Peptides against a protein of PDB entry 5CWW. Designs and how they scored, part 6

Target 1, 194 residues: chain A of PDB entry 5CWW
Amino acid sequence: VPKLQGPFDFDLNPEDEQDDEVELKDIYVIGEKPRVADLMRGEEEELEMMKEDQHNGLSLNIICLLSTSGQVKICLDIDGVEAQWLPPRSKNKRLFAPPPEPPSLLTFQTFDTLKPAEVTPDGWPMFSEDATSPYSFYVTHPAGITYISLTPWVFRLESELQSDSEAGTEFRIDLLAKGQGSERDRIFTQTRTQ

## One batch from the design tools (peptide; aimed at target 1 D11 Q109 E170)

Design b1_p10_2_s4 (made by RFdiffusion4, then SolubleMPNN; from b1_p10_2 with E4D E8Q)
Fold by OpenDDE base, seed 1:
Structure b1_p10_2_s4 (fold): chain B 194 residues (1-194), chain A 10 residues (1-10)
Amino acid sequence: as target 1 above (194 residues)
Amino acid sequence: SLADKLAQLA
């Protein structure tokens, strides 16, 4: 049986001006790039081809959260949260292991997909995948559909995480953090039938 | 800052 995980702490969570508990409606997880070296021990030629794909993705899991209001929060799994399973009922419950510290997610970006006038109490925004890219997805809502892409920063971040050189890393990371984050494009807007 | 946190991961 899968173990329920949480609560999660959010590092650098923007002070939501409204202390109103953001009601989450959906979650979208982008898993870390596979450790190709671990999978391809027998196929050196395929390993070389996959290494040449500099666009393999981020070595961190990305957790996207979606609220009722259409707010998207992009978080990075910095602790390397793994799937946990309930231990088999073996009788020797070592009783009092202190509960592990809750894992932390690093809030990378928060943005809205809906205009204030489009937000409804009964809104049901949802994530959907983009078949063409693992780092792109859609937010669907009755008011419209928004395309989101993480590609503007994901590959740059990965390049810095894999760099052996500390030279200029701080500067490039600063530019990444302050620069244009995720791409957003409203691809469809529902016309209000008067 | 976000930059500081990301830099710690690098």
Scores: peptide ipSAE 0.400, ipTM 0.917, DockQ to the pose 0.795
OpenDDE base, seeds 2, 3, 4, 5: peptide ipSAE 0.397, 0.399, 0.399, 0.399; ipTM 0.916, 0.917, 0.917, 0.917; seed 3 fails the geometry check

Design b1_p10_3 (made by RFdiffusion4)
Pose (drawn by RFdiffusion4):
Structure b1_p10_3 (pose): chain A 174 residues (1-35, 56-194), chain P 10 residues (1-10)
Amino acid sequence: VPKLQGPFDFDLNPEDEQDDEVELKDIYVIGEKPRNGLSLNIICLLSTSGQVKICLDIDGVEAQWLPPRSKNKRLFAPPPEPPSLLTFQTFDTLKPAEVTPDGWPMFSEDATSPYSFYVTHPAGITYISLTPWVFRLESELQSDSEAGTEFRIDLLAKGQGSERDRIFTQTRTQ
Amino acid sequence: TLEALKKALA
């Protein structure tokens, strides 16, 4: 039985989130690829409101177990800092009028690319893609350049990143 | 790089 890791602290998490934004209904994880895609796990979170949050596993989740009984507790040991994810982007997929209080939106994988996926909700269906943004970040991580890292990363963070488009809308039908 | 990304996002 491995150690339960969490609750993960969302770094740069949007402040003043509403109840239907904090409440989660689905989770979709794009695993890191071997060193074609991003060498980081991408944790996608779907709220009741239809809000989608794209998080990056900067620290890297790895194998962990609780300590053996052989280990003696040390008083002057530092408290274990909670695990962390980096909140890269957060965006709505529903208008306020489309949000149902007990709605169950769902993630679906795209057959052609793991960096594209769908959100399904009684209000409609939405296509989402993280490309080419995830490729640009990976190229910078593999960059052969001696300098310019902070400069190039600043442009990437200013980039709009993921793209989203509604493909279907259900009208006056719950 | 990732630290730079984190700072850029703040």

Design b1_p10_3_s1 (made by RFdiffusion4, then SolubleMPNN; from b1_p10_3 with T1P A10S)
Fold by OpenDDE base, seed 5:
Structure b1_p10_3_s1 (fold): chain B 194 residues (1-194), chain A 10 residues (1-10)
Amino acid sequence: as target 1 above (194 residues)
Amino acid sequence: PLEALKKALS
């Protein structure tokens, strides 16, 4: 039985702390790329194919949060939340291991998919996947559909995370964080027939 | 790199 993980502590940027009013409606999780070394303990050929795929993705889990107002928050799991299974109810070992500190999520980017005039109390926006890319998705709301892609930055970030060179890493990561390079495109707008 | 990321997003 999968263990219910959480609560997650969000290290929200101070700018995000003021949004006590943000009611979350949906969550979209992009799992980390599989550690090729752990999967390939037996299949050298598959390892080479996965290495050739230049688009192996990010080694961090990405958690996208969606509010009632259509605000999207892109969060990164820096602690590497591993899938935890409920320990078998073996009676005896109450190993009072202190509960592991809840994983901290970093907010990478926050943006709106709706205009203020499009926000409705019952709008109920939802995520949906893009079959063509694990790092692209849609936000659907009665007012319209917004395409979102993380591809402009996710692979660059992965390159920095895997870099053995410390030189300039801080600067390059700072540029990535400030660039807020997610693609956002409103692909459909519902015309209110008056 | 992760510490740099934390710093950049803090």
Scores: peptide ipSAE 0.485, ipTM 0.933, DockQ to the pose 0.694
OpenDDE base, seeds 1, 2, 3, 4: peptide ipSAE 0.481, 0.484, 0.484, 0.484; ipTM 0.932, 0.933, 0.933, 0.933

Design b1_p10_3_s3 (made by RFdiffusion4, then SolubleMPNN; from b1_p10_3 with T1A A10E)
Fold by OpenDDE base, seed 5:
Formats: sequence, structure tokens, C-alpha cells
Structure b1_p10_3_s3 (fold): chain B 194 residues (1-194), chain A 10 residues (1-10)
Amino acid sequence: as target 1 above (194 residues)
Amino acid sequence: ALEALKKALE
């Protein structure tokens, strides 16, 4: 039986702490790239093919949160939340290791998909996957559909995470964080028939 | 890099 994971502690930026009023409606999780090296210990040829796929995803889980107002929050799982299974009910008094500290999520980016005039109390925005990319998705709302892509920064971030060079890493990461580089495009707008 | 990321997003 899958273990319910959580609560997640959101290290929300202090600017986000004021939004105590943000009611979350949906969640979209982009899993970390599989550790090909651990899975393919026996198939060196497939390991080379997967290394050549330049589109190795991010080694961190991405958690996207969607509010009633159409606000999207892109969070990164720094602690690497692994899938936990409920321990089998074996009676062995494993010393209750203190519950691991809840995983901390970092907010990478926050943005709106709706204009203030499009926000409705009964609006129920939802995420939908993009079959063409694991790092692209849609936000669907009665007012319209917004395409979102994380591809402009995800691969660059991964390259920094995998780099052995400490030189300039802080600067490059700071540029990534400030760049707010997610692509956002309103692909459909519902015409309010008066 | 992870520490730098954490610092940049704090």
C-alpha cells in the first residue's frame, strides 16, 4: 500500500506568505528523471543511448500547484522525496526513528494564468499533461486554456546540478531563479457571449 | 549547486 506522504513543508518565499488566502485546487507532479545508471547496470548500450538523449529531465521532482484564482506555483523538491511504501505491519519494534523532517519544497516561480476579471468563485482550474513533453502542461479554466512550458530553464538547471564546477554556479543559479523563464501562452480564450 | 539554488530562492 502506498504510504501517504506529507505534510510537505513549503518554504514559501516571504512574499508568498501573505497569500494565506490562496485556495489550492489542483496539483501536477513531474517526477525526476530515472537514475538510468541504477536501472541499467547491465545494459551499457542502452545507458549510452539514454545519455545521448540530450533531453535528460531534471533530477528533482517538480510540484506544480494551482489555485482557484489560476495562480500557478512551481515548486522544486530539493530533498528528493522517494516513493515510500507503508512498512509491512511486521511487529518488529523498529525504534521509531524520529519521523524524517518533512521534505522542504522550494518555490521556483509563481505566476497567474487568469486576468483578475476572469477569476470566478465557481471557477475550477485544472492541470492537464502535454503528450509532447513531460515538462509542458496546460491549465484549463472556463475562461480559457493556458500552455505552460518549463523547458526554457529545466535543462539549464539540470546542467548546473550535474556540474562538478563550483566556479560561477551561484551566479548562474541566481540568474536562473531571477529569469522567471517558464513559457506561458494563452492558447484559447472563451468568448463571453453577452 | 543545491545549496546555491536554495539560497537563490530564499
Scores: peptide ipSAE 0.517, ipTM 0.938, DockQ to the pose 0.694
OpenDDE base, seeds 1, 2, 3, 4: peptide ipSAE 0.515, 0.516, 0.517, 0.516; ipTM 0.938, 0.939, 0.939, 0.938

Design b1_p10_3_s4 (made by RFdiffusion4, then SolubleMPNN; from b1_p10_3 with T1P)
Fold by OpenDDE base, seed 4:
Structure b1_p10_3_s4 (fold): chain B 194 residues (1-194), chain A 10 residues (1-10)
Amino acid sequence: as target 1 above (194 residues)
Amino acid sequence: PLEALKKALA
């Protein structure tokens, strides 16, 4: 049986004064790339092919949060939240272990998918996956559908995280963080028949 | 690199 996890601590950007009033309606998780070396320990030829794919993904979990107003928050799991399961009935619960510190999420980017005039009190935006890419998804709202892709930055960030050289890493990561490079495209807009 | 990321997003 899966274990319920949370609450998560959010390191909110102090510049986002509006974050305290955001009512979240949906969550979308992009899991970290598998440790290919651990999964393919018996398949060296396939491992080499996967290493050559510069598009294997990010070694961090990505947590996307969606508000009623259509605001998307892209968060990174720096602490490495793992799936937890209830222990089998036979194992004594460590009743006296202090609860683990809640995992911290870092906000990478925040953006809106709706115009102010499209926001409605009864609006219910939802995430949906893109079958063509694990790092792309859609936000569906009665006003329209927005395509989002994290591919412009996710692979570059992974390259920096796996770099053996510290030279210039801080600078390049700072540029990535400030660039806010997610792709966003409104692919459908509902026409209001006046 | 991870510490640099934390610093950049803080």
Scores: peptide ipSAE 0.493, ipTM 0.933, DockQ to the pose 0.701
OpenDDE base, seeds 1, 2, 3, 5: peptide ipSAE 0.490, 0.492, 0.493, 0.491; ipTM 0.932, 0.933, 0.932, 0.932

Design b1_p10_4 (made by RFdiffusion4)
Pose (drawn by RFdiffusion4):
Structure b1_p10_4 (pose): chain A 174 residues (1-35, 56-194), chain P 10 residues (1-10)
Amino acid sequence: VPKLQGPFDFDLNPEDEQDDEVELKDIYVIGEKPRNGLSLNIICLLSTSGQVKICLDIDGVEAQWLPPRSKNKRLFAPPPEPPSLLTFQTFDTLKPAEVTPDGWPMFSEDATSPYSFYVTHPAGITYISLTPWVFRLESELQSDSEAGTEFRIDLLAKGQGSERDRIFTQTRTQ
Amino acid sequence: LNALRKALAK
């Protein structure tokens, strides 16, 4: 039995989130690829409101177990800092009028690319893609350049990143 | 990655 890791702290998490934004209904994880795509896990979170949150696993989740009984507790040991994810982007997929209080939106994988996926909700369906943004970040991680890292990263963070388009809307039908 | 975190904090 491996150690339960969490609750993960969302770095740069949006402040003043509403109840239906904090409450989660689905989770979709795009695993890191071997060193074609991003060498990082991408953790996608779907709220009751239909809010989608794209998180990056900067630290890297790895194998971990609780300590053996052989280990003696040390008083002057530092407290274990909670695990962390980097909140890259957060965006709505529903208008306020489309949010149902007990709605169960769902993630779906795209057959052609793991970096594209769908959100399904009684209000409609939405296509989402993280490309080419994830490729741009990977190229920078593999950059052969001696300098310019902070400069290039600043442009990428200013980039709009993921793209999202509604493909279907259900009208007056719950 | 620290550069990305700093850029996002702006």

Design b1_p10_4_s1 (made by RFdiffusion4, then SolubleMPNN; from b1_p10_4, 3 letters changed)
Fold by OpenDDE base, seed 4:
Structure b1_p10_4_s1 (fold): chain B 194 residues (1-194), chain A 10 residues (1-10)
Amino acid sequence: as target 1 above (194 residues)
Amino acid sequence: LEALKKALSK
């Protein structure tokens, strides 16, 4: 049985005056790129075929949070939070290890998918995956559907994470942080039948 | 930015 994890600390969360009012409705997790070389140790031929089909992904988990208002937070798991399972009912009273330090998530980007006039108190926005890319997804709300893609930055970030060169790293990271964030496109808008 | 720098230094 999976273990409930959390709470998570949010690093660099913009002081949105609304932080106390953000009701979360959905979570979407984009897992880190599997180390296929480690998984396919011994099947070299299948590994080569999978390397070509392996869309180079980020080596970090991405956690997307969605509020009732249609606000999306894109968070990076820098600490490398792993999935945890409930220990089998083994009798060993493991001494209460001090509660581990809460894992931190880095808030990379926050943006809205709804206009203020589209926000409803009973709104239930949801994430859904894009079949064409692991780094693209949709936010569905009664007011409309928004396509989101993380591809403008995710591959550049991965390239930086894999770079052994410290030279220019600060500059490249600054460009990533200040650059164009996630792509957003409203693909459908529900017409209010007056 | 600092957190990203820290992540890249690991």
Scores: peptide ipSAE 0.076, ipTM 0.778, DockQ to the pose 0.175
OpenDDE base, seeds 1, 2, 3, 5: peptide ipSAE 0.075, 0.066, 0.076, 0.076; ipTM 0.779, 0.766, 0.780, 0.780

Design b1_p10_4_s2 (made by RFdiffusion4, then SolubleMPNN; from b1_p10_4, 3 letters changed)
Fold by OpenDDE base, seed 4:
Structure b1_p10_4_s2 (fold): chain B 194 residues (1-194), chain A 10 residues (1-10)
Amino acid sequence: as target 1 above (194 residues)
Amino acid sequence: LSALKKALSK
């Protein structure tokens, strides 16, 4: 049985100028790239083909959070949170270990998928995956559907994380963080039949 | 990772 995890601390959460408590409605997790070398041990030919795919993904988990208002928060798992399972019924209650420090999520980007006039109190936006890319997804709301892609930055970030040289890394990361973030495209808008 | 944290803190 999966173990419930949390709460998570948010590091560098920009002060949402909105004093309003962001009510979260959905969560979407993009897992870190598989350790292909460990998984494909014994399938060297297939490993070489997968290495040629320049799109191996990010070595960090990405946590996407969605609010009632259609706000998306993209967070990076810097601490490397792993899936936890309830221990089998075996005896040893390690009762007294202080609770581990809650893992921290780094807020990379926050953006809206709805216009202010589209926000409704009873709105229930949801994430859904894109079958064509692990780093793309959709936000579905009664007002419309928004396509989101993390591909503009995710592979560049991975390249910096895997670089052996610190030369220029700070500059390139600063440009990445301040530059064009995730792609957003409203692919469907519900026409209000007045 | 330290550079990323620093960049996002600004």
Scores: peptide ipSAE 0.313, ipTM 0.885, DockQ to the pose 0.823
OpenDDE base, seeds 1, 2, 3, 5: peptide ipSAE 0.308, 0.304, 0.310, 0.307; ipTM 0.883, 0.882, 0.884, 0.882

Design b1_p10_5 (made by RFdiffusion4; failed a check: a repeat of another design)
Pose (drawn by RFdiffusion4):
Structure b1_p10_5 (pose): chain A 174 residues (1-35, 56-194), chain P 10 residues (1-10)
Amino acid sequence: VPKLQGPFDFDLNPEDEQDDEVELKDIYVIGEKPRNGLSLNIICLLSTSGQVKICLDIDGVEAQWLPPRSKNKRLFAPPPEPPSLLTFQTFDTLKPAEVTPDGWPMFSEDATSPYSFYVTHPAGITYISLTPWVFRLESELQSDSEAGTEFRIDLLAKGQGSERDRIFTQTRTQ
Amino acid sequence: SLAEKLASLF
């Protein structure tokens, strides 16, 4: 039985989130690819409100187990800092009028690319893609350049990143 | 910032 890791702290998490934004209904994870795509796990979170949050696993989740009984507890040991994810982007997929209090939006994988996926909700369906943004970040991680890292990363962070488009809307039908 | 966090990977 491996150690339970969490609750993960969301670095740069949006402040003053509402109840239906904090409450989660689905999770979709795009695993890191071997060193084609991003060499990082991408953790996608879907709230009751339809809010989607894109998180990056900067630290890297790896195999962990609780300590053996052979280990003696040390008083002057530092407290274990909680695990962390980097909140890259957060965006709504529903208008306020489309949010149902007990709605169960769902993630769905795209057949052609793991970096594209869908959100389904009684209010409608939404297509989402992280490309090419994830490729641009990977190229910077593999960059052969001696310098310019902070400069190029600043442009990437200023990039709009993921794209989202509604493909279907259900009208006056719950 | 987000850019600083991303840059920390390097």

Design b1_p10_5_s1 (made by RFdiffusion4, then SolubleMPNN; from b1_p10_5 with F10L; failed a check: a repeat of another design)
Amino acid sequence: SLAEKLASLL

Design b1_p10_5_s2 (made by RFdiffusion4, then SolubleMPNN; from b1_p10_5 with E4D F10L)
Fold by OpenDDE base, seed 1:
Structure b1_p10_5_s2 (fold): chain B 194 residues (1-194), chain A 10 residues (1-10)
Amino acid sequence: as target 1 above (194 residues)
Amino acid sequence: SLADKLASLL
């Protein structure tokens, strides 16, 4: 049986100007880049072809959170949260290991997909995948559909995580943090039939 | 800062 995980702490969570508990409606997880080296122990030739795809993605999990208001929060899994399973009922309850510290998510970016006038109390925005890219997705709401792409920063961040060179890393990371650079495009807007 | 947190991952 899967173990319920959480609560999660959010590092650098922007002070939501409204103390109103952001009511989350959906979650979208982008899994870390597969460790090709661990999977391909038998096929050296395929390993070379997959290494040439330098565009394989980020070595960190990305967790996207969506509120009722259409706010998207992009979080990075910095602790490497793994799927946990309930231990089999073996009778030896080894006593109280202190509960592990709650895992932390790093809040990378927060942005809105809806205008204030489009927000409704009964609104239920949802994520949907983009079949063309693992780092792109849609937010669907009755008011409209927004395309989101993380590609402008994901591959740059991965390049820094894989770089053995410290030269210029601080500068490039500062640019990533300031720019954030997620693409956001409203591809559909529902016309209010008067 | 976010930059400092990202830098700590390196």
Scores: peptide ipSAE 0.434, ipTM 0.923, DockQ to the pose 0.789
OpenDDE base, seeds 2, 3, 4, 5: peptide ipSAE 0.434, 0.433, 0.434, 0.433; ipTM 0.923, 0.923, 0.923, 0.923

Design b1_p10_5_s3 (made by RFdiffusion4, then SolubleMPNN)
Fold by OpenDDE base, seed 5:
Formats: sequence, structure tokens, C-alpha cells
Structure b1_p10_5_s3 (fold): chain B 194 residues (1-194), chain A 10 residues (1-10)
Amino acid sequence: as target 1 above (194 residues)
Amino acid sequence: SLAEKLASLF
């Protein structure tokens, strides 16, 4: 049985004075690119073929959170949270191990998909995948549909993660952090018939 | 900062 994971700590969570008011409605997880080299240990020929199919993706999991207000929070799994299974009910509660520190998610970006006037108390925004890219998705709300793409920064971040050069990394990361350039486009707006 | 946290990955 899968183990419920959490709680998660959010590093650099915006001090939303309204954190107590943020009701989450949906979650969208973009898994890390498969480590083909680790999976294909012993199959060198298939490894070469799959290296050509370089799954261009981020080596970190991305966790997207969606609130009732249409706020999207993009979080990075820096700690490398792995799938956990419920331990067998072994009676040996090691009573005395302090609970491990909760895993942390890095809040990379937060943005709104709705205008304040579009927010409704009963609004139930949802994520939907984009078949064209694992790093693009839609937020659907009764007021409209917003396209979101993480591609402007994901591949840049991955290039830094895979770079052996420390030279200029700090500068490039600073630019990445400041650029926070997720693409956001409202592709549909529901006309309120008066 | 976000940049410092990201830089800690490297």
C-alpha cells in the first residue's frame, strides 16, 4: 500500500499573509526524467539507442499546486522524494527515533491564473496535461482556461544541473531565479451571459 | 533567496 507522504515544508514560500486562507484544489506532478543509465545497467547497446532518445527533461520532480483562487504554485523537489510504501505492521515501533525532518519543497514560482473578479468561493480549478509537452499544462476554471508552460526555464535549469562547470553558475542561476519565466496564456474566457 | 537555494544544488 502506498504511504501517504508529508507533511512537506515549503522553502521560500511567499509570506502570503493569507496562507491560512489558501485552500488547495488540485495537484499536478511532473516526474523527473528517467535516469536511463541507471535503468539500463548491463544493456549497453540499448543504452546507446536510448541516449539518442534523450528524454529532454528536468532531473527534479516538479510539484504544481492549485488553489481555489486560481493561484498556481510551482515547487521543485530538491530532496528527491521517492515513492514510499507502508512498512509492514511490524510491532517494533522504534518509539524513540525522532521523526525524520519533513522533506522540503522549494517554491520556485507563484502566480495567478484568475483575475480577482473571476474568483468564486465555489470555484474548482483543475489541472490538465498537455499532450505536446510534459512541462506544459492547463488550468481549467469556470471563468476560463489558462495555458501554462515551464519550458522557458526547465531546460535551462537542467543544463545547469548537468554542467560540470562551476564558472558563472551563480550568475546564470540568479538570472534564472529572477526570470521565473513560466509562460502563461489565457486561451479561453467564458463569456458571462448577463 | 531563491537563487541561493538553487545554487545549493550545485
Scores: peptide ipSAE 0.389, ipTM 0.909, DockQ to the pose 0.845
OpenDDE base, seeds 1, 2, 3, 4: peptide ipSAE 0.388, 0.389, 0.387, 0.389; ipTM 0.908, 0.908, 0.908, 0.909

Design b1_p10_5_s4 (made by RFdiffusion4, then SolubleMPNN; from b1_p10_5 with E4D)
Fold by OpenDDE base, seed 2:
Order: structure tokens, then C-alpha cells, then sequence
Structure b1_p10_5_s4 (fold): chain B 194 residues (1-194), chain A 10 residues (1-10)
């Protein structure tokens, strides 16, 4: 039986200026890159061809959160949260293991998809996948549709994670952290017919 | 900082 996980702590979460608990409306999870080497175990020739063309995705899970206001939070799973199963009912409940510290998500970026005038208290924005890229998605709201792409930074971060050289890594990571360059494009705006 | 947290992954 799957175990319910959470709560999760958000590391470096910006102080929500409003004391009002930001109501989350949707969650979108981008799983870590498939271990192609593990999946293609036994097909060495096909593995070499796939390594060249596969823009190897990020080795970390990405958790995207969407609020009623159309705010998107991009979080990185640094701890590597895995699916947990309920322990087999072994009779020896060691009663006193302190609860493990909740896993943390690193808040990488926060941005809005709606203008202040488009925000409604009953708004229900939703995520939708992009069939062309695992690192791109849409936010749909009655006011409009916003395209989001994480590709500007995901592959750079992965390149650092896979780098054998520490030379310049600190500088490149600092630039990445400052840039936070997710692509955001409003592809549709609903005209209020008066 | 975010940079420090990211740097801790290495």
C-alpha cells in the first residue's frame, strides 16, 4: 500500500506578503530523467545513438505549484523523494523512532501568470502538459493561457550536476540562481466581450 | 542563498 507523504518543507520560500494562506489549486510534477542506461540494459548500440540526441533531462524531480492567483512556484526535489510503501506489519513497532524530518523542496523560482486585474477569488487555474517537451507546460485560467518552459536553465543545471570539473561551477551556479530564467509567454488572452 | 543550496548538491 502506498504511504501518504508530506508535509513538505519549502526551503527559501519567499515570505508570502499576504498573511492569507495562498490556496494552491494544482500541482505539476516533472520526474527526473529516465535512467536510459538502466532501461536499455542489453541494447548497447541503441543506447549510444540515444545518448547523442537525448537532451538528458534534469536528474532531479521538479515540483510546480499553482495558486488561485496564478502564481507558479518551481521547486526542486533535492532530497530525492521516492515513492514510499507502508512498512510490512512486522509486530515489532519500535515505537520510539523520532519521526524522520520532513523532506524539503527547494524553491527555485516564483512568478505570476496573471495580471492583478485578471485575478479572481474563485479562479481555478490548471496545469497542462506540453506534448513536445517534458520541461514545458501551460497554465490555463479563464483570463488566458500561459506557456512556460524550464528549458533555459534545466539543461544548464544538469550539465553542472554531471560535470567532473569543479572549475567555474560556483560561478555558473551563482549565475543560474540569479538568472532564474524560465520562459513565460501568454499565448492566449480571453477578450471580455462587454 | 539559492546558490548555496544548489552548490550543496555538488
Amino acid sequence: as target 1 above (194 residues)
Amino acid sequence: SLADKLASLF
Scores: peptide ipSAE 0.385, ipTM 0.909, DockQ to the pose 0.837
OpenDDE base, seeds 1, 3, 4, 5: peptide ipSAE 0.384, 0.381, 0.384, 0.384; ipTM 0.910, 0.908, 0.910, 0.909

Design b1_p10_6 (made by RFdiffusion4)
Pose (drawn by RFdiffusion4):
Structure b1_p10_6 (pose): chain A 174 residues (1-35, 56-194), chain P 10 residues (1-10)
Amino acid sequence: VPKLQGPFDFDLNPEDEQDDEVELKDIYVIGEKPRNGLSLNIICLLSTSGQVKICLDIDGVEAQWLPPRSKNKRLFAPPPEPPSLLTFQTFDTLKPAEVTPDGWPMFSEDATSPYSFYVTHPAGITYISLTPWVFRLESELQSDSEAGTEFRIDLLAKGQGSERDRIFTQTRTQ
Amino acid sequence: ALDALRKALE
């Protein structure tokens, strides 16, 4: 039985989130690819409101177990800092009028790319893609350049990143 | 790079 890791702290998490934004209904994870795509796990979170949050696993989740009984507790040991994810982007997929209090939006994988996926909700369906942004970040991580890292990263963070488009809307039908 | 990304997102 491996150690339960969490609750993960969401670095740069949006402040003043509403109840239907904090409450989660689905999770979709795009695993890191071997060193084609991003060498990082991407953790996608879907709220009741239809809010989608794209998080990057900067630290890297790895195999962990609780300590053996052989280990003696040390008083001057530091407290274990909680695990962390980097909140890259957060965006709505529903208008306020489309949010149902007890709605169960769902993730779906795209057959052609793991970096594209869908959100389904009684209000409609939405296509989402993280490309090419995830490729641009991976190229920088593999960069052969001596310098310019902070400069190039600043442009990538200023990039709009993921793209999202509604493909279907259900009208006056719950 | 990832530290720079974290800083840029602040």

Design b1_p10_6_s1 (made by RFdiffusion4, then SolubleMPNN; from b1_p10_6, 3 letters changed)
Fold by OpenDDE base, seed 3:
Structure b1_p10_6_s1 (fold): chain B 194 residues (1-194), chain A 10 residues (1-10)
Amino acid sequence: as target 1 above (194 residues)
Amino acid sequence: PLEALKKALE
């Protein structure tokens, strides 16, 4: 039986705390890049081909949150939340390991997909996947469809996370965090027939 | 690098 995970603690930027009424409508999870070395321990030849795929995904899980207002929050799972299963009912009183600390999510970026005039009380925005990229997705709302891509920053962040050089890492990560790196493109807008 | 990321996003 899968274990219920959560609640997740969000380190919300204090500027985002003022919108106390953000009702979440959907979530979209981008799983961490599998450690190719762990999967390919038996197939050395395919390991070389996957290393050549320069676009190695992020080693962290990405959790995207979508509000009723069309606000997207992109969060990073630094603690590495893995799928947990309920322990088998083994009779042995194994000492209750202290419950793991609740996973913390870091907010990487927050942005809107809707204009204020497009927000409706009955609006139900939803995520949908992009079949062409694991780091791209769509937000669908009655007012329109927005394409989102994380590719402008995700690979650069991974490069910093995997770098052996500590020199300048803090500076480069700070630039990434302050950058509005995600691509947004409104691909469809519903024309209000007045 | 993870600590640097955490610090940059706090």
Scores: peptide ipSAE 0.481, ipTM 0.931, DockQ to the pose 0.727
OpenDDE base, seeds 1, 2, 4, 5: peptide ipSAE 0.479, 0.480, 0.480, 0.481; ipTM 0.931, 0.931, 0.931, 0.931

Design b1_p10_6_s2 (made by RFdiffusion4, then SolubleMPNN; from b1_p10_6, 5 letters changed)
Fold by OpenDDE base, seed 4:
Structure b1_p10_6_s2 (fold): chain B 194 residues (1-194), chain A 10 residues (1-10)
Amino acid sequence: as target 1 above (194 residues)
Amino acid sequence: SLEALKEALK
């Protein structure tokens, strides 16, 4: 049985003072790239070919949050939250390890998928996957459908995380974080039949 | 580095 995980602590940027009012409706998780080195233990040649593919993805989990208003928050799991399962009812009173510290999520980017006039009290936006890319997805709302892609920044961020050189890394990461790097495209808009 | 990311997003 899957273990219920959370609560998660959100390290919100102080500029997002409005976060207390955001009613969340959906969550979309993009899992970290598999440690190909751990999965392909013994297939060194295939591992090298996969490492050269700049498209291996981010070594961090990405958690996308969607509000009723169509606001998307992109969060990074810096603590490496793994799927946990309830231990089988084995009789061993293992000393309850102190509950692990709640994992912290860092907010990377926040943006809207709806115009203010499209926001409705009964609106129910939802995430859906893009079959063509693990780092792309859709937000569906009665007002329209928005395509989102994290590919413009995710691979660059991974390159910085894996870099052995500390020189300029902070500056480059700061540029990535301040950049509106996610692609956002409204692919469908529902025409209001007046 | 992961630490640089943490500092940039605080």
Scores: peptide ipSAE 0.344, ipTM 0.902, DockQ to the pose 0.664
OpenDDE base, seeds 1, 2, 3, 5: peptide ipSAE 0.341, 0.341, 0.343, 0.341; ipTM 0.901, 0.901, 0.902, 0.901

